# Designs tried in a protein design run: peptides against a protein of PDB entry 4N3Y. Part 67

Target 1, 83 residues: chain A of PDB entry 4N3Y
Amino acid sequence: ETRDQVKKLQLMLRQANDQLEKTMKDKQELEDFIKQSSEDSSHQISALVLRAQASEILLEELQQGLSQAKRDVQEQMAVLMQS

## One batch from the design tools (peptide; made by RFdiffusion4, then SolubleMPNN)

Design b2_p18_6_s4 (from b2_p18_6, 12 letters changed)
Fold by OpenDDE base, seed 2:
Structure b2_p18_6_s4 (fold): chain B 83 residues (1-83), chain C 83 residues (1-83), chain A 18 residues (1-18)
Amino acid sequence: as target 1 above (83 residues)
Amino acid sequence: as target 1 above (83 residues)
Amino acid sequence: RRAEILAQLEQMAVEHQA
């Protein structure tokens, strides 16, 4: 029956449209989520990198201090031996 | 007093060395943490990208379905008008 | 827009693995 068939198809069309709109929204939300997640991760990684760099600087300073301390001990030992 | 000074410097040297070793360990742990964190994020991002792609495919299918449904309705309407 | 987002994410993933 043609009339009933048309009505059925019209309903299907409406349902399909609703589904499409829902899917479009879901897709957009997913894209937004991914974007936000990536930004958060990027910021965290950057912070960690900076922390690592700070630790590197500290390590270098300690190494220099250790080297200087060794030299100082050597100098004082020389004085002691000469006395 | 030279002797006491030498003893003090030797202690300082030992302390500096201990601090250096600790710092080296801390640095390594931080690097390992950063590496692991980055890998975890990378895996998650990849998974999300795949999900987004799947949603894109679904959206395209829905759009095609909607378009076809519209055409079907048009064809049936033509039949109805001709009858 | 979609392509840009995907490209950015893929780039980040590659950079993190490097």
Scores: peptide ipSAE 0.036, ipTM 0.470, DockQ to the pose 0.011; fails the geometry check
Fold by OpenDDE base, seed 5:
Structure b2_p18_6_s4 (fold): chain B 83 residues (1-83), chain C 83 residues (1-83), chain A 18 residues (1-18)
Amino acid sequence: as target 1 above (83 residues)
Amino acid sequence: as target 1 above (83 residues)
Amino acid sequence: RRAEILAQLEQMAVEHQA
C-alpha cells in the first residue's frame, strides 16, 4: 500500500535527520576535544623542553664548579706539602 | 689549620661529584621521558585525526542519504496524489 | 574551521615524529 510506504519512508527520513544532527554534534565535540588536547600537549612539551634546557645549564655549572673545586684542593695540598 | 682546610675541600669535592652524577642521571631520565611523551602524543594525535576524518565521511554519507530519502518520499507522495 | 583543526593536528603530528 502506497500510503504505508510513504509513512515508512517518512519515519526513515526523521530517523536519518535525528542521526545526522547527532553526528554533527558529536563531530563538533570531537573537534573541540582534539583542539584542546593538542594545545595541552604542545604546552606540556614546551614546558618539558624548558626544563631540560635548565638541567643542561645546571649540569654545565656543576661541571665548572667541580673543576674549580679540584683545582682548589690541589692548591691546598701543594701548600700543605710545602709547609 | 691547612690540613683541616684540605679535608673540608675534599668533602666539598665529593659532594659536588655526587651532585653531578645525580644531575646527569636526572637529565637522562628527563630526556627519555620527553621523548616517550612526544611519541605518545604523536600517536594519540594521529589516532584522533583518523577518527575525525571517519566522522567527516560518515557525515557526508548521512547527508547524501538524507537527500535521497527526501527525494524518495517526494516521489512516493507524487504517486499517492496521482493515484 | 574543520580543515584548520585537522591541518593543525596533522602538522603537530609531523613535527612530533620528526
Scores: peptide ipSAE 0.033, ipTM 0.470, DockQ to the pose 0.011; fails the geometry check
Fold by OpenDDE base, seed 1:
Structure b2_p18_6_s4 (fold): chain B 83 residues (1-83), chain C 83 residues (1-83), chain A 18 residues (1-18)
Amino acid sequence: as target 1 above (83 residues)
Amino acid sequence: as target 1 above (83 residues)
Amino acid sequence: RRAEILAQLEQMAVEHQA
């Protein structure tokens, strides 16, 4: 009868809404996870970039110093050979 | 009347199920995005780590070379002063 | 909000391209 059908539909509606709420909650959790994960990744990448840049600067300085030192040694050797 | 209530509940049930399907689809898309994003981040971080490590190795070599070069120059200067 | 997260991730990828 119609009354029984109403009861059945009410139950199905409640079940559907329960599942909807659960799925919405899960979706929100995933969004929060994505947000946090992206922030963590951004900070980690930024830190690595800065570290790499610092090493690059130091490399340049050391290379220049090494090259100059080699030139200085060669010059002194030339002086010694001429003495 | 009961018949009108049945129609209303049937409509609400259809709407709820439509929203559920949409939300489930969105959730799946987020999961796929998280998976892909995590893989991309992993590869990027790994590349940066390798780059930093390579720079560190080179730094060590350059520092050793520079120190040796300085010592060599100092030795040659000492020889010159004694000549 | 999903679009915002996606935009932030895309920006991060561009700024920190290996």
Scores: peptide ipSAE 0.026, ipTM 0.374, DockQ to the pose 0.007
Fold by OpenDDE base, seed 4:
Structure b2_p18_6_s4 (fold): chain B 83 residues (1-83), chain C 83 residues (1-83), chain A 18 residues (1-18)
Amino acid sequence: as target 1 above (83 residues)
Amino acid sequence: as target 1 above (83 residues)
Amino acid sequence: RRAEILAQLEQMAVEHQA
């Protein structure tokens, strides 16, 4: 019956619309998640880069200290040998 | 005493060298971690982008289906009214 | 909105590529 067919199609349309709304919501949630995750990752990477830079500075300081210490030892040894 | 001073400085030099080696190792580990983390993040972002694109395709399909369903209902209603 | 998010993600992917 045509009337029954129409009722069936109306139901199908409602179901399709419900699915569309659900999908739209899911997509929005996914986009929000991606945005948040990306921001978090960016901040973490930036922090790690800064930490690496701090380590580089420390290395430079240590190298300078080592060089100076070596020179100091050599100088003291020279004095000792002259004694 | 000069001899005692030399011995002290030699110890300091050894300690400084040990610290330098430790710091160099730590820096290397940090760099490796950053590299790995960056690669992981890049891959994750790429995967999420593809997922978002898939969602977009699904939305387009649903919208098309809804439009067709609506047209079908309207057509059936027209036939019914002619009966 | 979507275009903006995708553009931002792609940019970040490029910036963080090893």
Scores: peptide ipSAE 0.034, ipTM 0.468, DockQ to the pose 0.011; fails the geometry check

Design b2_p18_8_s1 (from b2_p18_8, 12 letters changed)
Fold by OpenDDE base, seed 5:
Structure b2_p18_8_s1 (fold): chain B 83 residues (1-83), chain C 83 residues (1-83), chain A 18 residues (1-18)
Amino acid sequence: as target 1 above (83 residues)
Amino acid sequence: as target 1 above (83 residues)
Amino acid sequence: SAARIQEILEQIQAIFAA
């Protein structure tokens, strides 16, 4: 009886260990995935930020051009009115 | 001539304004996308963190069970040796 | 704004650091 009990406990111990190892592996894979996903997202967001910055530069240039064009039109209109 | 120049400048002004408005729209859409993407990523990461935490709890429980099982086996072995 | 985007990025990074 005692011998049988020991064998049973040994089996339970092996099963528990197997589950532990499996869970440890799964946890590690999950952590690796999170890490990789975070890095990928960071790269993607950084690229998008650069695009946004490029758009800002373009907008500033366009606004400057627009302002200058408006001034030029106003000057020409003044010339027309003087004629 | 001056009138023609004014008309040309007016056209250029309209074109510049159109480009400005288009670029502003594109920039806004990009910013909205980044914001939404970031929020989605945040939610996903949070969920994964919770899963990792659950795994940690399970691992602790399994380790505790394993330790107890080992102790139980050792006790039974001692009984066997005394018999 | 780019600044707001960076703030969001920092928040995401904080989650991974936790």
Scores: peptide ipSAE 0.024, ipTM 0.447, DockQ to the pose 0.013; fails the geometry check
Fold by OpenDDE base, seed 2:
Structure b2_p18_8_s1 (fold): chain B 83 residues (1-83), chain C 83 residues (1-83), chain A 18 residues (1-18)
Amino acid sequence: as target 1 above (83 residues)
Amino acid sequence: as target 1 above (83 residues)
Amino acid sequence: SAARIQEILEQIQAIFAA
């Protein structure tokens, strides 16, 4: 019966609409999550990069210090041997 | 006394070297961590992107279905009214 | 597109509101 068929189709439309709305919400949440996750990772990585750079500078300073200390020891040894 | 000074400087050299080695290790660990973290994030994001793309396809299908359903309902209503 | 989907939803609502 056509009337029954129409009512059935109306129900199907409502169901499809509900599913569409749900899927739209889910998709949006995924997109938001991707965005947020990327930003969080970026911030964390940036912080770690800066930390690594600080360590690099410290290493350079230590290398200079070691070189100087070595020279100083050698100089003092020379003085000692000549005394 | 020069001899004592030399010994002191030798100790300082050893201490500096130890600190250098420690710092080098720490720096390397940070770099490795950054690399690993980036890779992990990349994989996770890629998976989520694919999931979002799947949702996009589903949304398109639902859109088509809803459009067709609407047309079908309209057609059936016309039949009903003409009967 | 999302905009087109919204249009369809509005059309569906109009049908059921009648």
Scores: peptide ipSAE 0.028, ipTM 0.468, DockQ to the pose 0.007
Fold by OpenDDE base, seed 1:
Structure b2_p18_8_s1 (fold): chain B 83 residues (1-83), chain C 83 residues (1-83), chain A 18 residues (1-18)
Amino acid sequence: as target 1 above (83 residues)
Amino acid sequence: as target 1 above (83 residues)
Amino acid sequence: SAARIQEILEQIQAIFAA
């Protein structure tokens, strides 16, 4: 009886240890995933930020250029009419 | 001897089970975190993509407008010189 | 604005840091 009980407990212990090992492995994989995902997201978003900023700069330049060009056209038209 | 061995194994089993429970809980928390984080990231990145696209559209419009304006200025200057 | 985008980035970073 006692010997049978020992064998049973040994089996249960092995099973529990196996489950523990598996779960610990899964946990580690998730932690690694979170870390990698976080880094990837950060890089991707940073790239988008830079692109957005570059676009804003270009937009400002183009807006200014367009405004100036329009003014120049108006001035030339005025001169043309005056001459 | 056998009885002592049984007691030892029972203790080890309880310890293993406790560790397993703890690890499983930690794993679940990580899974929940990943899920929530993924959803949040997806939404935020999508918003950035939309903004970037809107900026690109505006850039194209401004570029075309500026190019046209410059051409118009050149034409007016030519007319002015010819008159 | 770029500032808003940067704010969003910080929010994402905060999520992963939590």
Scores: peptide ipSAE 0.020, ipTM 0.344, DockQ to the pose 0.011; fails the geometry check
Fold by OpenDDE base, seed 4:
Structure b2_p18_8_s1 (fold): chain B 83 residues (1-83), chain C 83 residues (1-83), chain A 18 residues (1-18)
Amino acid sequence: as target 1 above (83 residues)
Amino acid sequence: as target 1 above (83 residues)
Amino acid sequence: SAARIQEILEQIQAIFAA
């Protein structure tokens, strides 16, 4: 019966709309998550890069200091040998 | 006294070397962590992208199905009006 | 190296931009 068919189709239409809405919401949530995750990762990595650079500077300073210290020791040993 | 100075300098030299070694180790660990973190993030993001694409396909299918259902309902209602 | 790390960062950013 046509009326029954219409009612059935209306139900299916409502169900389809509900599913569509759900899927749209899920997709949006996923996209939001991806965006946020990307931004967070980017910031974290940037911080780590800065930290690595700071360590590099410190290494350089330490190496230079060590070289100087070695030279100083050698100089004093030479003085001692001549005393 | 020169001998005492030499001994002091030798101590400082050893301490500097120890600090250098520690810093080098820390730097290496940081770099390793960054590398691993970046690779993990890249893989995770790739997976999320694929998931998003799958959702997009599903959305498209649902939208098409909904459109068809709507047309079917409208057609049947027209039949009913003419009965 | 810091330069390599920065390169990796750029690669990650490119993934999200694509």
Scores: peptide ipSAE 0.023, ipTM 0.446, DockQ to the pose 0.014

Design b2_p18_8_s2 (from b2_p18_8, 12 letters changed)
Fold by OpenDDE base, seed 1:
Structure b2_p18_8_s2 (fold): chain B 83 residues (1-83), chain C 83 residues (1-83), chain A 18 residues (1-18)
Amino acid sequence: as target 1 above (83 residues)
Amino acid sequence: as target 1 above (83 residues)
Amino acid sequence: RREEIERILRQIQEQFAR
């Protein structure tokens, strides 16, 4: 019966629309997630870079201190040798 | 006593060296972590992009199907009206 | 920069090992 066929097609159309809406929502969620993930990663990496830079400064300071300590030891040893 | 002072300075030098070594290790670990984190994030985002693209294809297919279904319904209704 | 620090560190370590 043609009427039955029409009803079937109407159901199929509704189902297709429902699926389309669902898929559109899923796509949007994925895009949002990608954006958020990228931003979070960027912020985290930036923070870690800053931390690494702080460590670099500390390394430089320690290097200077080490050099000075070495010089101080050498000077003191020289004094010892003279006495 | 000068000798005692030298010994003290030697200890300080050793301590400084130990700290420097430790800090260098920490810095390297941070750099490695940053690199790994960036690579992991990049791969994850790429995978998600591919997934989003797949969803886009599905959306297009569903839209086409929906349009066709609508046309089919219209045609069937026309047949009904003629009968 | 890193290589420079590493070289210096190695030199210091070698001196301490003497």
Scores: peptide ipSAE 0.034, ipTM 0.495, DockQ to the pose 0.008
Fold by OpenDDE base, seed 2:
Structure b2_p18_8_s2 (fold): chain B 83 residues (1-83), chain C 83 residues (1-83), chain A 18 residues (1-18)
Amino acid sequence: as target 1 above (83 residues)
Amino acid sequence: as target 1 above (83 residues)
Amino acid sequence: RREEIERILRQIQEQFAR
């Protein structure tokens, strides 16, 4: 009968609403996860880049020191040879 | 004496070179790590975005179905009331 | 768009809550 059909459709509507609510929640959680993951990655990569830059500074200092040391050795060798 | 000073400087030069090589290696490893980490994050985020888009499609389908169900219920209710 | 969907969902839920 029509009354029973209406009740059936009302139930289907409620079930559809529940599924819609769940899907919306799942989508929101996924978006939040993506946002958080991206932020975490960004922070980590930025920190590692800073570390790499610090290593670059050290590398340049060591290269400069090495060049100076080589010059100092050459100078001392010259003195030695002339002694 | 000068000879001993030269030998000392030669040792210091060798030690400095060893430190330089180590630092260069460490920097390269760090750069490789950053590259790999960034690629991994990019792949993961892209996959999650696709999943979110799939959820969006489902959400739209459910929303459309819910609207249709509501119309169907209204139609049946009208028939019921006129019976 | 999300806000619009949520609004519609809330309206439906309010009717079912009666």
Scores: peptide ipSAE 0.029, ipTM 0.489, DockQ to the pose 0.007; fails the geometry check
Fold by OpenDDE base, seed 3:
Structure b2_p18_8_s2 (fold): chain B 83 residues (1-83), chain C 83 residues (1-83), chain A 18 residues (1-18)
Amino acid sequence: as target 1 above (83 residues)
Amino acid sequence: as target 1 above (83 residues)
Amino acid sequence: RREEIERILRQIQEQFAR
């Protein structure tokens, strides 16, 4: 019966439209999430890189200080041994 | 008094060495974190991109199906109107 | 697009109204 077939097709059309809208929404949400996630990660990594660079500077300063301190202790010990 | 000065310098040297080791450890941890974070983000984003691509395929299929369904309903209605 | 589909569906429903 053609009327029944048309009603069936109407239902299918509504279902397809609903799924289409849902899929469009989901796709947009995923794209937004990808964008946000990428930006957040980029900022976080940049911040951590800066922190690592600061640590590198401190490390270099400490190495220099340690070397100098070692020399100073050795020199003072030499003075004691000679006096 | 030189002996007291040497003892002071020895303490400073130990403190400097402790800080050096701590800083080296912290730097390594930061570098490891950056690496892990970057890899995790890359994998996550890749997975989301694949999901978005799948959604795009479904969207295209639904659009095609919707267009076909619309035509089919219109054709069925025309048949009904003519019979 | 949704509005167009809904319009078409309404038209079809009206034609099949008892």
Scores: peptide ipSAE 0.047, ipTM 0.475, DockQ to the pose 0.005
Fold by OpenDDE base, seed 5:
Structure b2_p18_8_s2 (fold): chain B 83 residues (1-83), chain C 83 residues (1-83), chain A 18 residues (1-18)
Amino acid sequence: as target 1 above (83 residues)
Amino acid sequence: as target 1 above (83 residues)
Amino acid sequence: RREEIERILRQIQEQFAR
């Protein structure tokens, strides 16, 4: 019967619409999650990069200190040798 | 005494070298960690992007289905009206 | 190595730059 078919189709349409709305919501949530996650990761990594840079500065200072110490030792050895 | 000073400086040099080596190791470990973490994040995000794309495809299909259903309902209504 | 890390970060950011 035609009326019954119409009612059936109307129900299907409503159901499909519900599915669409739900999926749209889910998609938006996923996009928001991805964005938030990426931003968090980016910030964390940036902090770690800064930490690595600090370590590099420390290494440079240590290397300079080592070279100076080496020179000092060599100088003292020279003095000792001619004593 | 000169000899004592030399010995002191030699010790300081050894200690400084130990510090340098340790710091270099720590720096390398940090860099490796950052790299690994970044790569993991990148891969995870890529997977999520693909998932989002799949959702988009689904939405397109749903929208098409909805439009078709709408047309079907309208057609049936027309048939009903002229019955 | 640092440059490589920065490259990866840029890649991550670019994935969401829409």
Scores: peptide ipSAE 0.028, ipTM 0.451, DockQ to the pose 0.013; fails the geometry check

Design b2_p18_8_s3 (from b2_p18_8, 8 letters changed)
Fold by OpenDDE base, seed 4:
Structure b2_p18_8_s3 (fold): chain B 83 residues (1-83), chain C 83 residues (1-83), chain A 18 residues (1-18)
Amino acid sequence: as target 1 above (83 residues)
Amino acid sequence: as target 1 above (83 residues)
Amino acid sequence: DSERIKEILEQIQEIFEK
């Protein structure tokens, strides 16, 4: 009868609502995870980029030093040959 | 004397070169790590985005179902009240 | 969108309380 039908529909509606709420929570958790993961990765990459840049500076300095040292050695060798 | 000076400079040059090579290797490793980390994070985020999208679809379906169920319940209740 | 869902849920709850 109609009353029983209404009660059944109410139960179905409650069950559907419970599932909806659960799914909403799950979706929110996923979105939060995505956001956090993205931010963490971005920060980590930025830190590593800075480290790489520091290494780049050192490399350039070493290169310049090597070039100068080479020139100095060559000059001294020339003096030695002339003496 | 000049010969000793040249030998000293040669040693210094070798040492500097060794350091340069080491630093170059370290820099390359950092760059490789940055690249790999970025790619891995991108893939992970993409996978999670797809999961979130699946949840979104489910949420929309549940919403529609709930709306329909509500209407059905209301209609049945109206019939009950009229009877 | 989420707000609309909440509104629907509230309306459904009202039905259950009748």
Scores: peptide ipSAE 0.023, ipTM 0.463, DockQ to the pose 0.007
Fold by OpenDDE base, seed 3:
Structure b2_p18_8_s3 (fold): chain B 83 residues (1-83), chain C 83 residues (1-83), chain A 18 residues (1-18)
Amino acid sequence: as target 1 above (83 residues)
Amino acid sequence: as target 1 above (83 residues)
Amino acid sequence: DSERIKEILEQIQEIFEK
């Protein structure tokens, strides 16, 4: 019957609309997650890069200090051998 | 005493070298972490983008289906009113 | 004393080899 067919179509339409709304929500959540994840990762990486740069500066200072210390030791060894 | 001075310098040199090695290791670990983190994030984001695109396609299909269903319901309603 | 000096020099050399 036509009336029954209309009722069936109404139900199918409602089901489809519910699915559409659900899918729209899911898509939006995924997009938001992607954006947030990218921002978080970017900030974290930037912080770690700065930390690595600080370590690099320290390494340069230590290398310079070690070179000087080596020279000092060698000089003192020379004095010791002369005595 | 020169000998004592040399011994002291040896100790300082060893300490400095140990610190240098530690710092070098730490720097390398940070760089490796940055690289790995970036790669992981990139892969994850790419996967999520593809998923979002799939959802977009589904949304388009659902919208088209809903439009058709609406038309079908309206047509059946017209038939019902005529009977 | 010479032996002691040799020991110290050996230790210093070890540090420089790292």
Scores: peptide ipSAE 0.038, ipTM 0.472, DockQ to the pose 0.060; fails the geometry check
Fold by OpenDDE base, seed 2:
Structure b2_p18_8_s3 (fold): chain B 83 residues (1-83), chain C 83 residues (1-83), chain A 18 residues (1-18)
Amino acid sequence: as target 1 above (83 residues)
Amino acid sequence: as target 1 above (83 residues)
Amino acid sequence: DSERIKEILEQIQEIFEK
């Protein structure tokens, strides 16, 4: 009887250990995934921010060019009106 | 000649305006994408963090169970040795 | 019987070492 009890406990212990190892593995995998996902997202967002900044610069340059072009046209029209 | 110059400048102005509008649109789309991407990533990471936390709780419970099982087995072995 | 008990105990000890 006691012998059977020991066998039962041995089995239970083995099962518990297996479950523990599995859970530890799963937890670690989740942590690794979170870390990697965060890094990937961060890099992607950073790249997009840089692209947006480039567009901002271009926008400002185009706005300046547009303003200058308008002024130039106005000047030429004045010449026409005077001729 | 001057008339032709005015026409040319008018065309250039129109083109500049078109480019400006396009650039403004593109910039806005990038900003919207960045915002949405960030939100999606944040939600996903939060969900994974919760899952990891659940695994942590289970891990702790299993560790406690394992420790108890080991103690129980040791006690039973002592009984066997004494018999 | 005694030998079998020893074998079981040995196996249990191995579990404690993970």
Scores: peptide ipSAE 0.035, ipTM 0.466, DockQ to the pose 0.116; fails the geometry check
Fold by OpenDDE base, seed 5:
Structure b2_p18_8_s3 (fold): chain B 83 residues (1-83), chain C 83 residues (1-83), chain A 18 residues (1-18)
Amino acid sequence: as target 1 above (83 residues)
Amino acid sequence: as target 1 above (83 residues)
Amino acid sequence: DSERIKEILEQIQEIFEK
């Protein structure tokens, strides 16, 4: 009986060890995934921020162009009023 | 001639305004995308961190279980040596 | 000419206010 108990416990120990190794692997994979995901997200957000900044510059240029165009139209209208 | 110039400038002004509105829309969409992407990433990372923590607890429990199992086996082996 | 100019001004104002 005692010998049988020892054999049973040896099997349980082996099973527990296998489960531990599996869980360790799973944890490592999760950590790697989190790290990679975080880096990818950071890079993507940075790239999008740069694009937003470029768009902002374009908007400012367009606003200036619109203002100038308005002034040009007003100038020509003034010429018309003088005729 | 002056009237024709005014009409031309009016058209240019309308075109510039249309381009401005389009660019404003594009900028807003980009900002919304960045915001949503950042929020989604933050939520996902937080969830994964929680999972990693749960896995860590499990690993600790398994380690304790393995240690206990080893002790149990050793105890039974000692009993066998006494027989 | 003055009436035409008024119309143009109104159109320009509309463009910048929308």
Scores: peptide ipSAE 0.044, ipTM 0.471, DockQ to the pose 0.060; fails the geometry check

